# Designs tried in a protein design run: peptides against a protein of PDB entry 4U39. Part 12

Target 1, 302 residues: chain A of PDB entry 4U39
Amino acid sequence: SIKVIGVGGGGNNAVNRMIENEVQGVEYIAVNTDAQALNLSKAEVKMQIGAKLTRGLGAGANPEVGKKAAEESKEQIEEALKGADMVFVTAGMGGGTGTGAAPVIAQIAKDLGALTVGVVTRPFTFEGRKRQLQAAGGISAMKEAVDTLIVIPNDRILEIVDKNTPMLEAFREADNVLRQGVQGISDLIATPGLINLDFADVKTIMSNKGSALMGIGIATGENRAAEAAKKAISSPLLEAAIDGAQGVLMNITGGTNLSLYEVQEAADIVASASDQDVNMIFGSVINENLKDEIVVTVIATG

## One batch from the design tools (peptide; made by RFdiffusion4, then SolubleMPNN)

Design b1_p9_1_s2 (from b1_p9_1, 4 letters changed)
Fold by OpenDDE base, seed 3:
Structure b1_p9_1_s2 (fold): chain B 302 residues (1-302), chain A 9 residues (1-9)
Amino acid sequence: as target 1 above (302 residues)
Amino acid sequence: SRKITLILS
């Protein structure tokens, strides 16, 4: 089974976005120290952590409170994660709950033997230096606790969106990129396509790889496959080129009109941008909601 | 008994 755990406000917003986008084949768990915020989750499983410590009033933007809250609730987290083959831990880093609790939850998942993937955001620079410093500490702790950590630099999202994009929309886009990161992987396992992957394929690329980079490309029209692939490998979300990666996981998602030729064309573009010795695994997914759109997700590991 | 309020929906 695949479990997605949203941790704290940002993680829970991402989980809500996943549910709204009908991400299939995953169980959703919302975790928070704020009971009021947790009640707004669309997740089937809602877990309040640190009830004694916080009394449901949240972590007060203190990562140490988030950490202690997860430690207080360890047995409950273990029970919720039991039997998962794969666990996604998603959080907005820089806050109290997400930053402090996500590494603890990730470690619990890993100790249970699940393939543990972190998908987290760095705060925007405008959120201030304190959040950046807290995020850096949380990301460091996540690296030790996961098999693969995808870090989304929110400032790079500002390169994808219009400069006039309201701050609230920039946060929604961050939630969407978190969704895309989880879905780009989970769909390869859970959603049939033209080329299906199994869990073992994904595990080969993601097990004990540490930090990973993610690129996303979206396109429509006659050259949509090539354009989406080119956008993915040149994505602002890639802090480095995909050259030098030891492993590449590629998802090519399209509507019912996705052709095997388009899948091959996209795969060839990503392969040409990668090292010759890279372990590349690609899958295709059919999503009827995309119609004429192709989405290429590239995850570079190692 | 740490009541996880698992609001199981």
Scores: peptide ipSAE 0.025, ipTM 0.563, DockQ to the pose 0.016
Fold by OpenDDE base, seed 1:
Structure b1_p9_1_s2 (fold): chain B 302 residues (1-302), chain A 9 residues (1-9)
Amino acid sequence: as target 1 above (302 residues)
Amino acid sequence: SRKITLILS
C-alpha cells in the first residue's frame, strides 16, 4: 500500500489538494498539533500528535515542540503506517509542526521498512529569515530520515506564476506542486498507462538516494510531448540541471489520445539531457481528466 | 494548469 502523510498546516493543505484532484491508489493521513486545523482536513485518517504537550493548541512555530509532539505519539504513528510499502511525508518547512514532526514520522516509516519519500517546501523569502533557518534544520533532519527527499523551493514558484498573483494563490500553487510531486510518483505504480512501472522499479531509483530535484512540464497542441519534456528539464523548480543525476524517474501523463510516439519523443528529450550512464526509468499514465494536455514529471536522484 | 517535475539528486 501507498500512504501519504501530511504533517502540519502546509502538509495538510497539500493533502487536501491531492484529495480534491482525486489522486488514486493512495491512503491519506493528516497529522497536526492544532486540533482545529486538523478538523478541516479532508483525509480519512486524522491524527492529533502531542495532545499532552500542546493540548491541541499547535506548536507555536517551534520545531522542537513539533518534534516532541511526534515523539509523544510514536506508537500511534507506527500503527497508522504499519504495512505500507511506500510512505510519502509531505510538509511545509519553516513552521513548528511540519519542520519538527516530519523527520520523526519519516524515520518511523523507514524503520518499518517502507520506501520513504519526503516531499517538502522551503518557505518563501518574504516569510522571513527565521522560517528559512528553521526550514534548513528540518530539511537536514529529513535527509537522514528518508530514502529520497524532494525539496521544492517556493521562491521558484514565483517564476512560474504571474507577477500580480496574490500571496494566497502563491501558497495554493505551492500546495499544487507538492500534489504534483506525490502524484507524479504514485501514478507510476497505481495508475495504468502505455508503459507501466512496478514498485520494484521505483524502489531501485529512489532507495537511499538522498536529495532529489523535481521538474514539471505541461503542454497542449501538436508538439505537446516535446514541449512538456523541454519544460520539465528546464523547470524553474530545478535548482540544478539534470546532468549529473545518478537516477532519473520520468512520468509521461496524458489523456486517452496519448500516443506511444509522444511517449518516446518525451523520453528521448529527457534522456538526451541526462548523463549517458544515468539509470533512467520512465512510465506512461493515462488520466482522462487531462484531455489534450500532457504532463511530464522528472525526478532526478543522486 | 502548469506542471512541475521532480528531480532526485
Scores: peptide ipSAE 0.005, ipTM 0.380, DockQ to the pose 0.045; fails the geometry check
Fold by OpenDDE base, seed 2:
Structure b1_p9_1_s2 (fold): chain B 302 residues (1-302), chain A 9 residues (1-9)
Amino acid sequence: as target 1 above (302 residues)
Amino acid sequence: SRKITLILS
């Protein structure tokens, strides 16, 4: 089984976005120290952590409170994650609950023997230096607690959106990028397709790889596959080129009109941008909600 | 709605 655990406000917003986009074949767990925020989750499983410590009032933007809250609730987290083959831990780094609790939850998942993937955001620079410093500590702790950590630099989202984009929309786009990171992997395993990866294939690419980079490309029209692939490998979300990656996981998602030629064209572009000795695996997903769009997601590991 | 995932190994 695949479990997605959203930790704190940003993680729960991402989980809500996943549910709204009908990401299938995964169990959703919402974790928070704020009971009121947790009530707004669309997840089937809702877990309040640190009820004694916080009394449901949240972590007060303190990562140490988030950490202690997860430690208090360790047994409940273990029970909720038990029997998962794969666990996605999603959070916005820089806050109290997400930054502090996500590494603890990830370690619990890893200790249970699940393939543990972190999908987290760095805060925007405008959120201030304190959040960036807290996020750096949380990311460092996540690296030790996961098999693979996908870090989304929120400032790079500002390169994709209009300069006039309201702050609230920039956060919604960050939630959407978190969704795309989880869905880009989970659909490869959970969604029946023309080319299926098994869980073992994903496990070979993602086990004990440490940091990963994610690129996303979306395109329409006659050259949509090539354009989407080129956008993915040149994505502003990639802090480095995909050359030098030891592993590449690629998802090519299209509508019912997605052709094998388009899949091959996109795969060849990503392969050509990767090292010759890279272990590349790719999947193709049909999403009937995609009319003329192709979405290419690239995850570079190692 | 059959989601078809093509994964080429």
Scores: peptide ipSAE 0.000, ipTM 0.384, DockQ to the pose 0.143; fails the geometry check
Fold by OpenDDE base, seed 5:
Structure b1_p9_1_s2 (fold): chain B 302 residues (1-302), chain A 9 residues (1-9)
Amino acid sequence: as target 1 above (302 residues)
Amino acid sequence: SRKITLILS
């Protein structure tokens, strides 16, 4: 089974976005120290952590409170994650609950023997230096606790949205990028396409790989596969080029008109941008909602 | 649903 656990406000917003976009084949768990915020989750499983410590009033933007809250609720987290083959831990880094609790939850998942993937955001620079410093500590702790950690730099989202985009929409786009990161992997396992991967293939690429970068490309028209692949490998979300990656996981999603030729063309572009010794796996997914769009997601590890 | 290609190093 695949479980997605959203931790704190940003993680729970991402989980809500995944549910709203009907991401299939995963179980959703919402975790928070704030009971009121947790009640707004659309997840089937909702877990309040640190009830004794916080009394449901949240972590007060303190990562140490988030950490202690997860430690207080360890047995409940273990029970919720038990039997998962794969666990996605999603959070917005820089806050109290997400920054402190996500590494603890990730370690619990890993200790249970699940393939543990972190999908987290760095805060926007406008959220202030305190959040950036807290996020750096949380990301470091996540890297030690997961098999693979995908870090999304929120400031790079500002390069892919209009300059007049309201702050609230920039946060919604961050939630959407978190969704895309989880869905880009989960669909390879859970959703049939033209090229199917098994869980063992994904596990081989993602086990004990440390930090990962994610690129996304979307295109339409006659050359849509090539354009989407080129956009993915040149994505502003990639803080570094993919040519140094030891492993590449590629997802090519299209509508019912997605051809095998388009899948191969996109895969060849990503392979050509990667090291010759790279372990690359790619899958294809059919999403009837994409109509004429192709979405290429690239996750570089190593 | 948007598909993401994962490149792992």
Scores: peptide ipSAE 0.006, ipTM 0.389, DockQ to the pose 0.057; fails the geometry check

Design b1_p9_1_s3 (from b1_p9_1, 5 letters changed)
Fold by OpenDDE base, seed 1:
Structure b1_p9_1_s3 (fold): chain B 302 residues (1-302), chain A 9 residues (1-9)
Amino acid sequence: as target 1 above (302 residues)
Amino acid sequence: SRKITVILE
């Protein structure tokens, strides 16, 4: 089984976005120290952590409170994650609950023997230096607790949205990028298609790889496959080129009109941008909701 | 949904 655990406000917003976009083949768990915020989750499983410590009033933007809250609720977290083959831990770093609790939850998942993938955001620069420093500490702790950590730099989202985009929409786009990261991997396992990756293939690319970068490309029209692939490998979300990565995981998702030629064209572009000795694995997914769109997701590990 | 997965060796 695949489990997605959203931790704190940002993680729970991302989980809500995943549920709204009908990401299939995953179980959703919402974790928070704030009981009122947790009640707004769309997840089937809702877990309040640190009930004794926080009394449901949240972590007060303190990562140490988030950490202690997860430690208090360790047995309940273990029970909720038990039997998972893969666990996604998603959070917005820089806050109290997400920053402190996500590394603890990730370690619990890893200790249970699950392939543990972190998908987290760095705060926007406008959220202030305190949040950036807290996020850096949380990311460091996550890197030790996961098999692969995908870090999304929120400031790079500002390069892919219109400059007039309201602040609220920039946060919604951050939630959407978290969704795309989880879905880009989970669909490779959970969604049947013409060429399926098994869980062992994904595990080979993602086990004990540390930090990973994610690129996303979306395009429509006659050259949509090539354009989507080029956008993915040149994505502002990639803080570095995919050149030098030890592993590449690629998802090519299209509608029912996705051709084998388009899949090959997209794969060749990503392979040409990667090292010759890279372990590249790619999957193709059909999503009937995409109609004329192609979405290419690239995850570079190592 | 049809998914094509190819492993490039």
Scores: peptide ipSAE 0.007, ipTM 0.439, DockQ to the pose 0.127; fails the geometry check
Fold by OpenDDE base, seed 5:
Structure b1_p9_1_s3 (fold): chain B 302 residues (1-302), chain A 9 residues (1-9)
Amino acid sequence: as target 1 above (302 residues)
Amino acid sequence: SRKITVILE
């Protein structure tokens, strides 16, 4: 089974976005120290952590409280994660609960033998230096606790949205990028397409790889596959070029009109931008909601 | 041997 755990406010918002977008083949768990915020989760499983420590009042933007809350609730987290083959831990870094609890939850998942993938955001620069410093500590702790850590630099989202985009919409886009990161991997396993991957293929690319970069490209029209692939490998979300990656995981998602030629064309573009010795795996996914759109997700590991 | 399963709909 695949489990997605949203940790804290940002992680739970991302999980809600995943549920709203009907991401299939995964079980959703919402984790928070704030009981009121947790009640707004759409996840089937809702877990309040650190009930004794926080009394459901949240972590007060303190990562140490988030950490201790997850440690207090370790047994319940273990029970919720039991039997998972893969665990996604999603959080917005820089806050209290997400920053502190996500590494603890990730370590619990890893200790249970699940392939543990972190998908987290760095805060926007406008959120202030304190959040950036807290996020850096949380990301460091996540790197030790996961098999692969995808870090989304929120400031790079500002390069893909309009300059006049309201702050609230920028946060919604961050939640959407978190969704795309999880879905881009989970769909390769759970959603049939022209080229299906198994869990063992994904595990080979993502097991004990440390930090990963994610690129996303979306296009329509006659050259949509090539354009989407080019956008993915040149994505502002990539903090470095993919040519240095030891492993590449590629998802090519399209509507029912997605052709094998388009899949091959997109894969060839990503391969040409990668190292010759790269272990690249790619899958195709059919999503009837995309109609004329192609979405290419590239995850570079190593 | 990477088992590529092609589902042609």
Scores: peptide ipSAE 0.007, ipTM 0.414, DockQ to the pose 0.180
Fold by OpenDDE base, seed 2:
Structure b1_p9_1_s3 (fold): chain B 302 residues (1-302), chain A 9 residues (1-9)
Amino acid sequence: as target 1 above (302 residues)
Amino acid sequence: SRKITVILE
């Protein structure tokens, strides 16, 4: 089984976005120290952590409270994650609960023998230096606790969106990028298709790889596959080129009109941008909601 | 909605 655990406000917003976008074949778990915020989760499983420590009032933007809250609730977290083959831990780094609890939850998942993937955001620079410093500590702790850590730099989202984009829309886009990161992997395993990756293939690419980069490309029209692939490998979300990656996981998602030629064209572009000795695996997913859109997600590991 | 995943070897 695949479990997605959203940790704190940002992680739970991402989980809500996943549920709203009908990401299939995964179990959703919402974790928070704030009981009121947790009630707004759409996840089937809702877990309040640190009930004794916080009394459901949240972590007060303190990562140490988030950490201690997860430690207090270790047994409940273990029970919620038990039997998972894969666990996605999603959080917005820089806050209290997400920053502190996500590494603890990730370690619990890893200790249970699950393939543990972190999908987290760095805060926007405008959220201030304190959040950036807290996020850096949380990311460092996540690296030790996961098999693969996908870090989304929120400031790079500002390069994709209009300059006039309201701050609330920038956060919604961050939630959407977190969704795309989880869905880009989970759909390869959980969604029956023409060519299915098994969990073993994904495990080979993602086990003990440390930090990963994610690129996303979206396009429509006659050259949509090539354009989407080119956008993915040149994505502002990539802090570095995919050149030098030891492993690449690629998802090519299209509507019912997605052709095998388009899949091959997109795969060839990503392969050509990767090292010759890269272990590349790719899957194609049909999403009837995309109509004429192709979405290419590239995850570079190692 | 049949999601079809195509993996090219």
Scores: peptide ipSAE 0.000, ipTM 0.394, DockQ to the pose 0.129; fails the geometry check
Fold by OpenDDE base, seed 3:
Structure b1_p9_1_s3 (fold): chain B 302 residues (1-302), chain A 9 residues (1-9)
Amino acid sequence: as target 1 above (302 residues)
Amino acid sequence: SRKITVILE
């Protein structure tokens, strides 16, 4: 089974976005120290952590409170994660609960023997230096606790969106990028396509790889596959080129009109941008909601 | 779908 655990406000917003986009084949768990915020989750499983410590009032933007809250609730987290083959831990880093609890939850998942993937955001620069410093500490702790850590630099999202995009929409886009990161992997396992991958394929690329980079490309029209692939490998979310990656996981998602030729064309573009010795695994997914759109997700590991 | 709210007391 695949479990997605959203930790704190940002993680829970991302989980809500996943549910709204009908990401299939995953179980959703919402975790928070704020009981009121947790009640707004769309997840089937809702877990309040650190009830004794916080009394449901949240972590007060203190990562140490988030950490202690997860430690207090360790047994309940273990029970909720038990039997998962794969666990996605998603959080917005820089806050109290997400920053502090996500590494603890990730470690619990890993100790249970799940393939543990972190998908987290760095705060925007405008959120201030304190949040950036807290996020850096949480990301460091996540790296030790996961098999693969995808870090989304929120400032790079501002390169994808219009400069006039309201702050609220920039946060929604961050939630959407977190969704795309989880879905880009989970769909390869859970959703049939033209080329199906199994859990073992994904595990080969993601086990004990540390940091990963993610690129996303979306296109329509006659050259949509090539354009989507080119956008993915040149994505602003890629803080470095995919050259030098030891492993590449690629998802080519399209509608019912996705052709094998388009899948091959996209894969060839990503392969040509990668090292010759890269272990590249690619899958295709059919999503009827995309109609004429192709979405290429590239995850570079190592 | 039964929303299982696990309120840990």
Scores: peptide ipSAE 0.023, ipTM 0.606, DockQ to the pose 0.016

Design b1_p9_1_s4 (from b1_p9_1, 5 letters changed)
Fold by OpenDDE base, seed 2:
Structure b1_p9_1_s4 (fold): chain B 302 residues (1-302), chain A 9 residues (1-9)
Amino acid sequence: as target 1 above (302 residues)
Amino acid sequence: ARKITVILS
């Protein structure tokens, strides 16, 4: 089974976005120290952590409170994660609950023997230096607690959105990028297709790889596959080129009109941008909600 | 509607 655990406000917003986009084949768990915020979660499983410590009033933007809250609730987290083959831990880093609790939850998942993937955001620079410093500490703790950590630099989202984009929309786009990171992997495993990746293939690429980079490309029109692939490998979300990655996981998602030729064209572009010795695994997903769009998600590990 | 995942190995 695949479980997605959203930790704190940003993680729970991402989980809500996943549910709204009908990401299938995963169980959703919402975790928060704020009981009021947790009530707004669309997840089937809702877990309040640190009820004694916080009394449901949240972590006060303190990562140590988030950490202690997860430690207080360890047995409940273990029970909720038990029997998962894969666990996605999603959070917005820089806050209290997400930054502090996500590494603890990730370690619990890893200790249970699940393939543990972190999908987290760095805060925008405008959120201030304190959040950036807290996020850096949380990301460092996540690296030790996960098999693979996808870090989304929120400042790079500002390069893909209009300059006039309201701050609220920039956060919604961060939630959407978190969704795309989880969905890009989960659809490869959980979505019944003509050709399925087994969980073992994904595990080979993602197990004990440390930090990963994610690129996303979206395009329409006659050359949409090539354009989407080129956008993915040149994505502002990539802090470095995918060249030199030991493993690449690629998802090519299209509508019912997605052709095998388009899949091959996109895969060839990503392969050509990767090292010759790269272990590349790619999947194609049909999403009937995509009309003429192709979405290419690339995750580079190692 | 069946999501068809085609994974090319």
Scores: peptide ipSAE 0.008, ipTM 0.412, DockQ to the pose 0.143
Fold by OpenDDE base, seed 5:
Structure b1_p9_1_s4 (fold): chain B 302 residues (1-302), chain A 9 residues (1-9)
Amino acid sequence: as target 1 above (302 residues)
Amino acid sequence: ARKITVILS
């Protein structure tokens, strides 16, 4: 089974966005120290952590409280994650609960023998230096606790949205990018397409790989596959080029009109931008909600 | 359904 665990406010917003977008083949778990925020989760499984420590009042933006809250609730987290083959841990880094609890939860998942993938955000620069420093500590702790850590630099989202985009919409886009990171991987396993991967293929690329970069490209029209692939490999979300990656995981998602030619064209573009010795795997996913759109997700590891 | 995995090197 695949489990997605959203940790703290940002992680739970991402999980809500995944549920709203009908991401299939995954079980959702919402974790928070704030009981009121947790009640707003759409996840089937809701877990309040650190009930004794916080009394449901949240972590007060303190990562140490988030850490201790997860440690207090370790047995409950173990029970919720039991039997997962793969666990996605999603969080917004820089806060109290997400920053502190996500590494603890990731370690629990890894210790249970699940392929553990972190999908986390760095805070926007405008959230201030304190959040950035807290996020750096949380990301470092996540890196030690996961098989693969996808870090989304929120400041790069500002390069893909309009200059006048309201702050609230920038956060919604961050939630959407977290969704795309999880869905881009989970769909390769859970959703049939023209080219289907298994969990063993994904595990080969993602097991003990450390930090990963994610690029996303979306396009429509006659050259949509090539355009989407080019956008993915040049995505502002990529902190570096994919040419040095030891492993690449590619998802090509389209509607029912997605052709094998388009899949091959997109795969060839990503392969040509990758190292010659790269272990590249790709899957093709059919999403009936996509009409003329192709979505290419590239995850570079190593 | 038969799964087809393509690995590119």
Scores: peptide ipSAE 0.007, ipTM 0.466, DockQ to the pose 0.103
Fold by OpenDDE base, seed 3:
Structure b1_p9_1_s4 (fold): chain B 302 residues (1-302), chain A 9 residues (1-9)
Amino acid sequence: as target 1 above (302 residues)
Amino acid sequence: ARKITVILS
């Protein structure tokens, strides 16, 4: 089974966005120290952590409180994660609960033998230096606790949105990028298709790889496959080029009109931008909601 | 939704 755990406010917003986008074949778990915020989750499983420590009032933007809250609730987290083959831990770094609890939850998942993937955001620079420093500590702790860590630099989201985008919409886009990262992988396993990647293929690319980079490209029109692939490999979300990655996981998602030619064209572009010795796996997903759109997600590991 | 997955060897 695949489990997606949203940790704290940002992680829970991302989980809500996944549910709203009908991401299939995953179990959703919302984790928070704030009981009021947790009640707003759309997840089937809602877990309040650190009830004794916080009394449901949240972590007060303190990562140490988030950490201790997860430690207090360890047995409950273990039971919720039991039997998972894969666990996605999603959080917005820089806050109290997400920053402190996500590494603890990730470690619990890993200790249970699940393939543990972190999908987290760095705070925007405008959120201030304190959040950036807290995020750096949380990201460091996540790297030790996961098999693969995808870090989304929120400032790079500002390069893919309009400069006039309201702050609230920029946060919604961060939640959407978290969704795209999880869905880009989970659909490769959970969505039945013409050619299936199995869990073992994904595990080969993601097991004990440390940090990963993610690129996303979206396009429409006659050259949509090539354009989406080019956008993915040149994505502002990539902190480095995909050249030199040891492994590449590619998802090509389109509507019912997605052709095998378009899939091959997109794959060839990503392969040409990758190292010749790269272990590349790719999946194609049909999403009827995309109509004429193609979404290419590239995850570079190693 | 039909998925098409191709493994590049």
Scores: peptide ipSAE 0.009, ipTM 0.455, DockQ to the pose 0.125; fails the geometry check
Fold by OpenDDE base, seed 4:
Structure b1_p9_1_s4 (fold): chain B 302 residues (1-302), chain A 9 residues (1-9)
Amino acid sequence: as target 1 above (302 residues)
Amino acid sequence: ARKITVILS
């Protein structure tokens, strides 16, 4: 089974966005120290952590409280994660609960033998230096606790949105990018199609790889596959070029009109931008909701 | 949903 665990406010917003977008083949778990925020989760499983420590009042933006809250609730987290083959841990770094609890939860998942993937955001620079410093500590702790850590630099989202985009919409886009990171991988396992990756293929690329970068490209029209692939490999979300990656995971998602030629064209573009010795795996997914769109997601590991 | 996967080694 695949489990997605949203940790704290940002992680729970991302999980809500995944549920709203009907991401299939995953079980959703919402974790928070704030009981009121947790009640707003759309997840089937809702877990309040650190009930004794916080009394459901949240972590007060303190990562040490988030950490201790997860430690207090370790047995409950173990029970909720038990039997998962893969666990996605999603959080907005820089806060109290997400920053402190996500590494603890990730370690619990890894200790249970699940392929553990972190999908997390760095805060925007405008959220202030304190959040950036807290996020750096949380990201460092996540690297030790996961098999692969996808870090989304929120400041790079400002390069892909309009300059007039309200701050609230920039946070919604961060939640959407978290969704795309989880869905880009989960669909490669959970959604059957023309060429299937098994869980073992994904495990080979993602097991003990440390930090990963994600690029996303979306296009329409006659050259949509090539355009989507080019956008993915040049994505502002990539803090570095993919040519230095030891592994590449590619998802090519299209509507029912997605052709084998388009899949090959997109794969060839990503392969040509990658190192010659790269272990590249790609999957194609049919999503009937995309109609004329192609979405290419690239995850570079190593 | 149909999924196509190619492994490039």
Scores: peptide ipSAE 0.011, ipTM 0.493, DockQ to the pose 0.127; fails the geometry check

